# Peptides against a protein of PDB entry 3J47, part 37

Target 1, 121 residues: chain A of PDB entry 3J47
Amino acid sequence: IRLTNQLKSLKGLQSKLKDVVEYLDKVINKELPINHTILGKLQDVFNLLPNLGTPDDDEIDVENHDRINISNNLQKALTVKTNDELMVIYISNLVRSIIAFDDLIENKIQNKKIQEQRVKD

## One batch from the design tools (peptide; made by RFdiffusion4, then SolubleMPNN)

Design b2_p15_2_s3 (from b2_p15_2, 5 letters changed)
Fold by OpenDDE base, seed 3:
Structure b2_p15_2_s3 (fold): chain B 121 residues (1-121), chain A 15 residues (1-15)
Amino acid sequence: as target 1 above (121 residues)
Amino acid sequence: TKQIEKLEEEIKKLE
């Protein structure tokens, strides 16, 4: 439920980001007039993003490759961290299940011994 | 059994 809600929220954010990109492409192609109020809100969103490396202002052709690499490295780092956290949770649940089975086996052995004693009296 | 059912419910709550 919590993970499903987070995934649903993230998918909803991804859809909204796609709609923003499509809007910006239409503005760049001069299909739509520039709306300064939308641009101001987009600037506020970009100012809330972690600095995805401001390239120093002098290499417009290297920027797209380095921004894609930084975005891919951040996405990879977040994916690796999430996989490691999920692995620790999985191991912890596996260990708890093994302990619960051991306790169940011991309880069954004790119950069998008690029944065998009661049949000898 | 009861501990496994509880763990399944906790996993289902996290899902």
Scores: peptide ipSAE 0.026, ipTM 0.426, DockQ to the pose 0.042; fails the geometry check
Fold by OpenDDE base, seed 2:
Structure b2_p15_2_s3 (fold): chain B 121 residues (1-121), chain A 15 residues (1-15)
Amino acid sequence: as target 1 above (121 residues)
Amino acid sequence: TKQIEKLEEEIKKLE
């Protein structure tokens, strides 16, 4: 249930991000007027996002190569950190499942012993 | 039986 709810929440976030992209595409294509309030909130979101480098292909000056490398290193560091956090969550869930399974086995063994004693009396 | 059923329900709540 908790994993299914996290997956549903992530799918809901993905749908909302798709709606934002579709809105931006319509604004770029001049199909919709630019809403400055929406654009300001999108700028706030992009300023809160760690610079996930878009290599915009239009400024190959030697000073931008270090910024692109720093951005790629930050993206890689965030990907590694996210993978490590997911690994800790996975291990924690695995350990909880093993403990619950051990308790189930012990309870089954005890119940069997009690039943065998009741058949001998 | 009742303790096993309760534990299976708790495992199902964690999934």
Scores: peptide ipSAE 0.020, ipTM 0.392, DockQ to the pose 0.032; fails the geometry check
Fold by OpenDDE base, seed 4:
Structure b2_p15_2_s3 (fold): chain B 121 residues (1-121), chain A 15 residues (1-15)
Amino acid sequence: as target 1 above (121 residues)
Amino acid sequence: TKQIEKLEEEIKKLE
């Protein structure tokens, strides 16, 4: 019973992982539009995955080494992409803050000119 | 034989 429930839960997780892969393949093939919310949640999942790719010693057979290297290359590629996306978001927020600051300066200059005109009339 | 049968019954109980 407990082992059967664990196996059923693992099969359920495998099915969900397959659905995610199929979704990513459809996005890569341009069959579906890029959903930034789904990609952000996938990035959160990959960032919460324990480093499947620190080679801290303990006996993994040569056949698993190629799969681990592929996993590490994928995790590294996702980390680089996430850093670039976070940098673009940061720059976008910085630009919005600069524009809002410029608009505030312009509004203060205009308000000062209006007050100086009202004192001359 | 008897130890194997006991192990099979314990496995079946964990399932």
Scores: peptide ipSAE 0.035, ipTM 0.317, DockQ to the pose 0.020; fails the geometry check
Fold by OpenDDE base, seed 1:
Structure b2_p15_2_s3 (fold): chain B 121 residues (1-121), chain A 15 residues (1-15)
Amino acid sequence: as target 1 above (121 residues)
Amino acid sequence: TKQIEKLEEEIKKLE
């Protein structure tokens, strides 16, 4: 019962992974426009994948070594791209915080001028 | 595919 449920879940994951590959192939072939929301969710999935580049030392078939290296290079490239996207979001939030701080300073200066006028009258 | 096929075969040996 527990093993049969794990096998069913793994087959479901395999089917979903195939659907993702077919989607990525259509995007690479320019048959579909790049959806940034789908791409971001795929990047999050790849960032949560365990590092596929530590085979426990027990079966390095030469055919798996090239696929492991390609997978690791892809995971690294996706992590770098995610970091660059997060940097753009960070800069945008920093600029918004600076503008909000400048507005606070201007409001404080105006309030001070109003108080100085009320003390002279 | 080849790793998933190997895992399916190992699971089938444990059943």
Scores: peptide ipSAE 0.027, ipTM 0.368, DockQ to the pose 0.174

Design b2_p15_2_s4 (from b2_p15_2, 7 letters changed)
Fold by OpenDDE base, seed 1:
Structure b2_p15_2_s4 (fold): chain B 121 residues (1-121), chain A 15 residues (1-15)
Amino acid sequence: as target 1 above (121 residues)
Amino acid sequence: NEQIKKLEEELKKLL
């Protein structure tokens, strides 16, 4: 009973991973628009994947080496994308902060000129 | 696009 339920849950997970691949294929082929909310949730799921740590040096099965390379490539692809998205947000916030700072400087310069005129009259 | 393609290729190898 317990083993059969674990196998059923694993088959359910495999089916869901296949549905995600089919969704990504449709997004790549431009059949579906990029949904940033779905893509963000996929990134969160992959960031929560345990590092498939180097198996302790006692079982370098060729299958584990391929899975480690897959995990590393996946993490690298996610990290690069997250960095690019964060960079665009950072630049946008930096530009907004510069504009708000420039407006503050101009307002202070104008207020100072008004005070200097009132002291001369 | 290229990053999504890489993610998909790596997911296909896990399946």
Scores: peptide ipSAE 0.019, ipTM 0.580, DockQ to the pose 0.033
Fold by OpenDDE base, seed 2:
Structure b2_p15_2_s4 (fold): chain B 121 residues (1-121), chain A 15 residues (1-15)
Amino acid sequence: as target 1 above (121 residues)
Amino acid sequence: NEQIKKLEEELKKLL
């Protein structure tokens, strides 16, 4: 009974993962619009997957090497995506900091001009 | 787009 229920649950998970792949195929083929909320949740699921790719260096059977490569490629794909999003945030914060710095410079220049006028009167 | 394709290819390898 317990083992049969675990196998049924695993088959149900496999079916749901197939539905997710079919959804991604439709998004890639532009049959469906990109839903950023679904993509974000998929990224969260993949970040919650155990790193199948830190072998404790002492039990690398040749079958684990392919799983390690899959996990590392997935982690790399997610890291690149995160870096692109962080880069946009970083540039936005840099631009805000430059504007605030320019406003500070202009305020200092104006204050200096006001002081120079008051010394000539 | 390319990242979504990579995610899908890695999902297909887990199935």
Scores: peptide ipSAE 0.020, ipTM 0.584, DockQ to the pose 0.034
Fold by OpenDDE base, seed 4:
Order: sequence, then C-alpha cells, then structure tokens
Structure b2_p15_2_s4 (fold): chain B 121 residues (1-121), chain A 15 residues (1-15)
Amino acid sequence: as target 1 above (121 residues)
Amino acid sequence: NEQIKKLEEELKKLL
C-alpha cells in the first residue's frame, strides 16, 4: 500500500513535468505567449532543488554522470538567468536612485539660490 | 528566448 502510493505520486509528478515541457514547447513554437509568472514559478521550483552536482565521491555509473551533467547545466542556466533578472532589478533601482538623487541636488541648488537672494535683498 | 530553449532541452533530458 505505502510503496504503491509513492509510485503513484511519482508517476503523477512525471506527468506534470511532461505537461510543463509541452507548455514550454508551445511557448518556443510561439503558439502561446510567454507567461513570466509561470517561468518565475518554474525557476523558484528549480532553485529549491538540491544541487545534484556536488559529487559525493561514491559510485561510478555512466547514467549518473549524464544526470549530474544535466542537473549542473540546468542549475547553471537558472543561475545565469537569475543573475540577469537581478541585474534588471538592480539597474531599475539604480536609475530610480539616480533620478531621486538628481531631484535632491536640484532642490538643494534652488534652496541655496533662494537663501542667497534673501541675503542680497 | 535562447535560455528558455536551453532549460527546456535540459528538462527533456531529465524526463
């Protein structure tokens, strides 16, 4: 009973992963628009996966080497994309901070001119 | 786009 339920749950997970691949195929083929919310949630799921690419040094199987390479490539692709997304957020916040700093400089220059004018009058 | 394609290719190899 418990093992059968675990196998059923694993088959259900495999079916959902297949549905996600089919969705990504439709997005790549331009049959569906890119949904950034779905992509963000998919990335969150993969960032929560344990790093399968730390070789704990035990057991040479050629099938494990391909799975480790796949996991490392997937995690590297996610890390690069997360860095690009963080860079866009960083640039947006930097631009906003520069504008707010420019407004502060202009306000200080105006206030200084008003004070200098009041001392001359 | 290219990164999404790479992620999908790696996900297909995991299935």
Scores: peptide ipSAE 0.020, ipTM 0.581, DockQ to the pose 0.032
Fold by OpenDDE base, seed 3:
Structure b2_p15_2_s4 (fold): chain B 121 residues (1-121), chain A 15 residues (1-15)
Amino acid sequence: as target 1 above (121 residues)
Amino acid sequence: NEQIKKLEEELKKLL
């Protein structure tokens, strides 16, 4: 009973992964518009995948080296995209901070001029 | 586009 339920759950996961591949094929072929929400969730799934590329130190099979290179290329592609998106957010926050600092300087200069006029009267 | 194609090729190798 437990083993048959685990096999049924694993077959259900394999079917869902196949449906995701068929969806990506349709997006590549321009049959469907790019959905950024689906693409974001897919990235989260790949970031939650265990590193299928730490061989416990005792079987250097050529198949493990290809899986390690795939996992590293995937992680690198996801990291580059995430870094580019975070860079745009960082620049936007930096510009906002510079504007707020300029407004603070202008307000302090105006307040100082008003105080210097009140001391001359 | 190129990133989505790489993701799909990697998913096909996992299946």
Scores: peptide ipSAE 0.020, ipTM 0.578, DockQ to the pose 0.032

Design b2_p15_3_s1 (from b2_p15_3, 11 letters changed)
Fold by OpenDDE base, seed 1:
Structure b2_p15_3_s1 (fold): chain B 121 residues (1-121), chain A 15 residues (1-15)
Amino acid sequence: as target 1 above (121 residues)
Amino acid sequence: SKVQELLQQINQLLS
């Protein structure tokens, strides 16, 4: 019973992974629009995966080398994407801070002009 | 100014 339930759970996970692959293929083929929520969750999953590229398994099967290269390319692509997203967020926050600071300066200049005018009247 | 520092940080990030 326990082993059968584990096998069922693994088969369920395998099916879910196939669905994810199929989704990604459709996105790559431009059949579906990019869903940022799904991509974010996928990034979270991949960030939790141990580096699948540590060659501590001495079985250099030629098939494993291609899989390792694909995994490394994917990990690199995810890292670059995450960095670019963080950069955009950072720039956006900087721009907002600059605008807010400029507005504050302008408000202070205007208030000073109003005070100087009141002293002359 | 703080604005100049922020602009410099943006330029450094884009470089």
Scores: peptide ipSAE 0.048, ipTM 0.726, DockQ to the pose 0.023
Fold by OpenDDE base, seed 4:
Structure b2_p15_3_s1 (fold): chain B 121 residues (1-121), chain A 15 residues (1-15)
Amino acid sequence: as target 1 above (121 residues)
Amino acid sequence: SKVQELLQQINQLLS
């Protein structure tokens, strides 16, 4: 019973991972637009994945060293990409905030001028 | 303002 439930859960996870891969392939092929929300959630999932490059301390098999290096390079590349995307989003939001404040200041200046004119009339 | 136009262009490029 418990083992069967674990196997069912693992098969369910495998199916979901396949759907994610298919989605990413469609995005790479420009068949679907990039959804930044989905991409951000996928990045969160990858960041929560156990470091595929921490061998349990015991078996330093030479074959593991190359796989560890490839995994570490992939994880580093994913982290860099995530940071760059977050930076772009941050800068975009900062620019939008600056524009909104400038518009607010200009509106307040105009309203003040209108009030000063109404007091003179 | 000219600054607002430039900031808006930057925002469009980043979006």
Scores: peptide ipSAE 0.049, ipTM 0.726, DockQ to the pose 0.022
Fold by OpenDDE base, seed 5:
Structure b2_p15_3_s1 (fold): chain B 121 residues (1-121), chain A 15 residues (1-15)
Amino acid sequence: as target 1 above (121 residues)
Amino acid sequence: SKVQELLQQINQLLS
């Protein structure tokens, strides 16, 4: 029973990972637009993964330490870049929301003026 | 309004 449930969970995870790969392939091929929210969530997943670039601690060859530092610096640089991209999207959406709110206020003011003119006639 | 035009220009630069 426990082993069967673990196998089922692992198969479910494998299917989910396949869906992510298929999505990324479509984005790379420009078949789908880049969804920065999905990329941000994917990056969060990669940040939670144990460093896939750390070879098991049992073979400390001095050459691996520089590769780990380069991988960590690259991962950090990618994280910063993605955060900046998300920030730009957030600012764009905020600006759009402010414009829409201003339009709503202007429309309400105009409607009120029209209603006041109709009551005076 | 002039403010809306400026905000639209900013939004276009960020898109």
Scores: peptide ipSAE 0.051, ipTM 0.736, DockQ to the pose 0.021
Fold by OpenDDE base, seed 3:
Structure b2_p15_3_s1 (fold): chain B 121 residues (1-121), chain A 15 residues (1-15)
Amino acid sequence: as target 1 above (121 residues)
Amino acid sequence: SKVQELLQQINQLLS
């Protein structure tokens, strides 16, 4: 029972990965437009993958070396891109927080001036 | 303030 359920789950994952590959092939062939939401989710998957490019140093044929280098370069590029996108979102939120804080300070200064004027009248 | 205006422009560029 437990092993059968694990095998079923793995087959389900394999089917979903196949669908992703078929989608990417259609995008590469210009049959479908680039969907940034799907690419973002794909980047998240790659960021969660273990570094598949550390083969144990001993026995890699030259043909596998090129595939591994391409995979590592792609993973690195996707990680950098994701970090830059997250940085932009972080900076945007930080800027909004600073503006809101400045507005709060200005409101407190104005309220203090109004109170001081009411005490003089 | 001038600072708020600059921060708003940065936010618009980044959003």
Scores: peptide ipSAE 0.051, ipTM 0.733, DockQ to the pose 0.022

Design b2_p15_3_s2 (from b2_p15_3, 7 letters changed)
Fold by OpenDDE base, seed 2:
Structure b2_p15_3_s2 (fold): chain B 121 residues (1-121), chain A 15 residues (1-15)
Amino acid sequence: as target 1 above (121 residues)
Amino acid sequence: KEIEELLKEIQKLLE
């Protein structure tokens, strides 16, 4: 009973992974629009996977080398994409900080002009 | 471009 339920659950997971592959194929082929919410959830799933690209240096059978390269390429692609998104957020925050600083300078200049007028009256 | 490359690498990991 327990083993049969585990096998049924694993078959159900395999079916869901196949549906995800078919979805990704349709997105790559431009048959479906990119859904950023689905992509974000896929990234979260991959960030929760054990790092498939660090074999402990003691179990590199030559057959795992292609899977290691794919995992390292995926990790690199995720890191580059995350860095570009963080860069856009950083630039947006920097621009907001510069605008707020300019507004502060203009407010200080206006306050100084008002004080200089009050001393001449 | 980068999103399309990421999707291809995700696809290869699921195959």
Scores: peptide ipSAE 0.026, ipTM 0.559, DockQ to the pose 0.040
Fold by OpenDDE base, seed 3:
Structure b2_p15_3_s2 (fold): chain B 121 residues (1-121), chain A 15 residues (1-15)
Amino acid sequence: as target 1 above (121 residues)
Amino acid sequence: KEIEELLKEIQKLLE
């Protein structure tokens, strides 16, 4: 009973991974538009994967070198894209903070002028 | 271009 449930869950995971590959093929072939929400969730999955690019130091086969280079290029491309997206969010929050600070200065200057007029009457 | 390269690398890791 436990082993049959684990095999059923693993077959269900394999089917979902196949559906993801078929989706990526259609996006690469320009049959489907790039969905940023699907791409974001896919990035979250890859960030949770163990680093497939650290060979434990005992089998440098030429096939492992191509997988390591792909894993390193993928990690680099994911990191660059995440940094660019975070930079746009950071700039947007900085601009919002500057506007809110300017509004606070203007409100304080106006309140000071109103108090100085009330002390002269 | 970078997104298309990223998608090809993802595909090659899932193969």
Scores: peptide ipSAE 0.023, ipTM 0.544, DockQ to the pose 0.035
Fold by OpenDDE base, seed 1:
Structure b2_p15_3_s2 (fold): chain B 121 residues (1-121), chain A 15 residues (1-15)
Amino acid sequence: as target 1 above (121 residues)
Amino acid sequence: KEIEELLKEIQKLLE
């Protein structure tokens, strides 16, 4: 019973991974638009994967070397994309902070002028 | 371009 349920859950996971590959193929082929919510959830999953780039030094099969290179390229592509997204968010927050600072300066200048007028009257 | 490369590397890892 327990082993049969684990095998059923693993087959269910395999089917879901296949559905994800078929979705990615359609997005790559431009049959579907990029959904940023789905892509963000995929990135969260890949960031939780163990680092596939450290085989313990005991089985360098040629198949493992290609998977290590793919894993390193994926980690690099995830890192660069995350840095570019964070840069756009940073610039947007910087611009908002500059605008809010300019509004604060203008409000202080106006308040100072009003006080200087009230002291002359 | 960069998103398309990321999606291809994800695909290769799942194959």
Scores: peptide ipSAE 0.034, ipTM 0.593, DockQ to the pose 0.038
Fold by OpenDDE base, seed 4:
Structure b2_p15_3_s2 (fold): chain B 121 residues (1-121), chain A 15 residues (1-15)
Amino acid sequence: as target 1 above (121 residues)
Amino acid sequence: KEIEELLKEIQKLLE
């Protein structure tokens, strides 16, 4: 019973992974538009995966070397994307800070004009 | 370009 349920859960996970691959193929082939929400959720899943690039040095099967190289390339690709997203967030926050500073200067100028009028009355 | 490369590397990990 427990083993059969684990096998059923694993088959269900395998089906979902296949659906993700088919979706990615359609996006790569430009058959579907890039959905940034789906891509963000995929990135969240990969950020929650254990680091596949550190097999403890005790099981060097030659089949693991290709998976390690793919994992390292994925980590590099995720790092580049994360840096670009962080850069856009940084620029957006910088622009918001400049606008808020300009609004503060304008508010100080208006407050000064109101005080100068009250001293003349 | 970079997003397309990320998607290809994700695909290769899932194959």
Scores: peptide ipSAE 0.035, ipTM 0.607, DockQ to the pose 0.039

Design b2_p15_3_s3 (from b2_p15_3, 8 letters changed)
Fold by OpenDDE base, seed 3:
Structure b2_p15_3_s3 (fold): chain B 121 residues (1-121), chain A 15 residues (1-15)
Amino acid sequence: as target 1 above (121 residues)
Amino acid sequence: SKLEELQKEIEKLKK
C-alpha cells in the first residue's frame, strides 16, 4: 500500500513533468508565447530540486558539498528501492512459475488415475 | 496451496 501510493505519486509527478516539457517545446517552437510567470514558477521548482547528477549539474558551483551528499544519498536510496522492487517482481514470477508447474504435475497425475480407472472397468 | 499463500504475502509487500 505505501509503496503503491509512492509509485502512484511518482507517476503523477512524471506526468506533470511531461506536460511541462510539452509546454516548453511549444514555446521553443513559437507555437505559444513566452509566459514569464510560468517560467519563473518553473525556475522556483528547479531551485527546490536536489542535484539530480545531470551532466548540466557539473556547471553549478561546487560550493554545495552538503547538497551533493544529500543528492547522492537520495539517489542511493532510490537505487536501493528500485533493486528491492525488482527483487520482489523476480521472486513473484518465480513463485508463479513453480505454481504453474505444480498444477501441471497434478493435472497429469489426475489424468493418469482416470485412465487407469477406465482400464479396470 | 502454501505457494499461493507465499505469492499473496509477496503481493502484500508490493503494496
Scores: peptide ipSAE 0.028, ipTM 0.630, DockQ to the pose 0.037; fails the geometry check
Fold by OpenDDE base, seed 4:
Structure b2_p15_3_s3 (fold): chain B 121 residues (1-121), chain A 15 residues (1-15)
Amino acid sequence: as target 1 above (121 residues)
Amino acid sequence: SKLEELQKEIEKLKK
């Protein structure tokens, strides 16, 4: 019973990972637009994964080492790219917030000038 | 404004 439940949970996780891969393939093929929220969550997952790329040297067959290195290089490349994209989004939102604040200040200054003019008339 | 120009440049980088 416990082992069967663990196997079912693992199969469920495998299915979800497959769905993520299929989603990423569709994004790469430009069939779907890039969703930055999904990419951000993927980055969070990758950041929570132990660095699969510290070879604890001891027993990994050369073939597994190459696969691990390829996986780590891909993970690193995806992390860097995602970080750059998220940085651009962050800067964009920051600039929008600053512009909105500047407009608010300008509106307050104009309103103050209008009130001062009305008191002089 | 200088901020609006910066916003336009950033929006170009997002495309």
Scores: peptide ipSAE 0.027, ipTM 0.612, DockQ to the pose 0.023
Fold by OpenDDE base, seed 2:
Structure b2_p15_3_s3 (fold): chain B 121 residues (1-121), chain A 15 residues (1-15)
Amino acid sequence: as target 1 above (121 residues)
Amino acid sequence: SKLEELQKEIEKLKK
């Protein structure tokens, strides 16, 4: 019973993964428009996948090695792209914080000058 | 300011 349920769940997951592949093929072939929300969720899934480590060179048939290398290259490319996007967001937020701090300093300097003028009058 | 110009350039990269 438990093993049968696990196998059924795994088959269900396999079917869903096949649907995702078919969707991606249609997007690559320009049959469907790019949905950025779907692509973002797919990137999240790939980032959660354990790094399919380069299997130690000694145990994998040449055909499996090529598939694993392609998967690892895709995972690396997605990770790099995600890191670059996060870096842009981080820098944007940092610049906004610096501008807000600069405005605060300028306001303090102006207020001080106004107070000094009022004391001289 | 130069910082505001930099912020505008970064916002262009996010689009």
Scores: peptide ipSAE 0.028, ipTM 0.627, DockQ to the pose 0.024
Fold by OpenDDE base, seed 1:
Structure b2_p15_3_s3 (fold): chain B 121 residues (1-121), chain A 15 residues (1-15)
Amino acid sequence: as target 1 above (121 residues)
Amino acid sequence: SKLEELQKEIEKLKK
């Protein structure tokens, strides 16, 4: 029961993260416009994460005619970074759930051994 | 195997 509820909650979170990734892929592919409200909420989530390494500031000397391309490239870079950050959140939550599950298995195994010893005494 | 034992225990905990 308790573990089933944790797994159900984790699967629910996984589904939500998958929907966000799918949304980001559609934004990258220019199938959907960028939603600043969604991005702002994602940024709030990311601010709660440890700094995923800054991609090296490749000084792109962009001459002034490319402002439209710069906005698209920056948006693409932010979307990639956002996807990577979401993956790290997902992996971190998955790892925490696996550890908690392993601890529960170990506790159950230990309790079974204690009961088997008490029946032999 | 140890993996099969873990899988059996996982299935018991899901119930």
Scores: peptide ipSAE 0.014, ipTM 0.428, DockQ to the pose 0.042

Design b2_p15_3_s4 (from b2_p15_3, 10 letters changed)
Fold by OpenDDE base, seed 3:
Structure b2_p15_3_s4 (fold): chain B 121 residues (1-121), chain A 15 residues (1-15)
Amino acid sequence: as target 1 above (121 residues)
Amino acid sequence: DELKKLQEEIQKLLS
């Protein structure tokens, strides 16, 4: 009974991973628009995956070397893409902060001119 | 290009 439930859960996970591959194929083929929310959730899932490629130091089987290189290349590709997305968000927030600071300076200069006129009258 | 690489790597993990 417990082993059958674990196998059912693993088959359910495998089905969901196939649905993700099919989604990515449709996005690559331009059949679906790029959804940044879905891509962000996929990045979160892969960042939560344990490194499927830290062999504990005692069995470097040649078959694990290909899986380790894949997991490292995948993590590197996801990290680069996440950094590029974070850079765009950071630049957008920086520009917004500069505009808000300029508006604050202009408002302070105008208020100072109004006070200097009221003291001359 | 990165999405294609991601897809190829997920497919290789599912094989």
Scores: peptide ipSAE 0.017, ipTM 0.502, DockQ to the pose 0.036
Fold by OpenDDE base, seed 5:
Structure b2_p15_3_s4 (fold): chain B 121 residues (1-121), chain A 15 residues (1-15)
Amino acid sequence: as target 1 above (121 residues)
Amino acid sequence: DELKKLQEEIQKLLS
């Protein structure tokens, strides 16, 4: 029962990873717009991947070296992409904060004008 | 380009 559930979960994960690959293909081919929410979730998944790039210094299997190099390249590509996405989020939040601050200034100016009019009447 | 590289690396992990 436990092993069968693990195998089902692994197959479900494999299916979801295929769906992600297919999505990325469509985005690369410009068939779909870039969805930053999907990219962020993908990054979260990869940030949750254990650092497969720490060489635990136990046993040179030549097959593990290629997997470690793939993992390190993946982590590097993800770190760059995460940085770009965080930059976009940061800029978006900065712009929203500036707009909200401008609206607050304008509201204060308007309220002051209304008070000055009420004191003259 | 980076998205393509990411996709290629995911495909290698799935193979």
Scores: peptide ipSAE 0.019, ipTM 0.542, DockQ to the pose 0.037
Fold by OpenDDE base, seed 1:
Structure b2_p15_3_s4 (fold): chain B 121 residues (1-121), chain A 15 residues (1-15)
Amino acid sequence: as target 1 above (121 residues)
Amino acid sequence: DELKKLQEEIQKLLS
């Protein structure tokens, strides 16, 4: 009973991972629009994965070396994507801040001109 | 490109 439930849960996880691959294929092929909420949740799931790159000191079989390489490539792909997204957000916030400062400077110049006119009248 | 690499690595974990 417990082992059958664990196997059923693992098969359910494998099905969900296949659904994620199919979703990513549709996004890559431009069949679906990019959903940033789904991609953010996917990144959160992968950031919670145990570091498959720490061998506990028991026998690096060839299968464990391939899993370590896959885990490192996966973590690298996620890190690059996260950095690119953060860079776009940073640039967007920088541009908004520059525009807001320009509006504040112009408002201060106008207010100063109005005060100088009121002192001459 | 990085989304494609991500998808390829998930597919390798499933194989």
Scores: peptide ipSAE 0.019, ipTM 0.563, DockQ to the pose 0.038
Fold by OpenDDE base, seed 2:
Structure b2_p15_3_s4 (fold): chain B 121 residues (1-121), chain A 15 residues (1-15)
Amino acid sequence: as target 1 above (121 residues)
Amino acid sequence: DELKKLQEEIQKLLS
């Protein structure tokens, strides 16, 4: 009973992972629009995966080397994607800061012109 | 491109 329930749960997880692959294929093929909420949740799930790519210094048999490489490639792909998203946010905040600084300069120039007019009157 | 890499790596984990 317990082992059968664990196997059923694992099969259910495998089915859900297949649904995620099919979703990503449809997004890549432009059949579905990119949903940033789904992608963010997917990133969260993969960030919660144990680092299968840190060999704790205990004797990893040659068969685990391929799984470690897959995990490292997955983590790298997620890290690059996260860096690109953070870069867009950073640029957006930088542009907002530049606009706010320009508005401050313009306000300072206008205030100076108003003061120079009041000294001539 | 990165979504394709992600998809390929998930496919390998299912394999």
Scores: peptide ipSAE 0.019, ipTM 0.552, DockQ to the pose 0.039

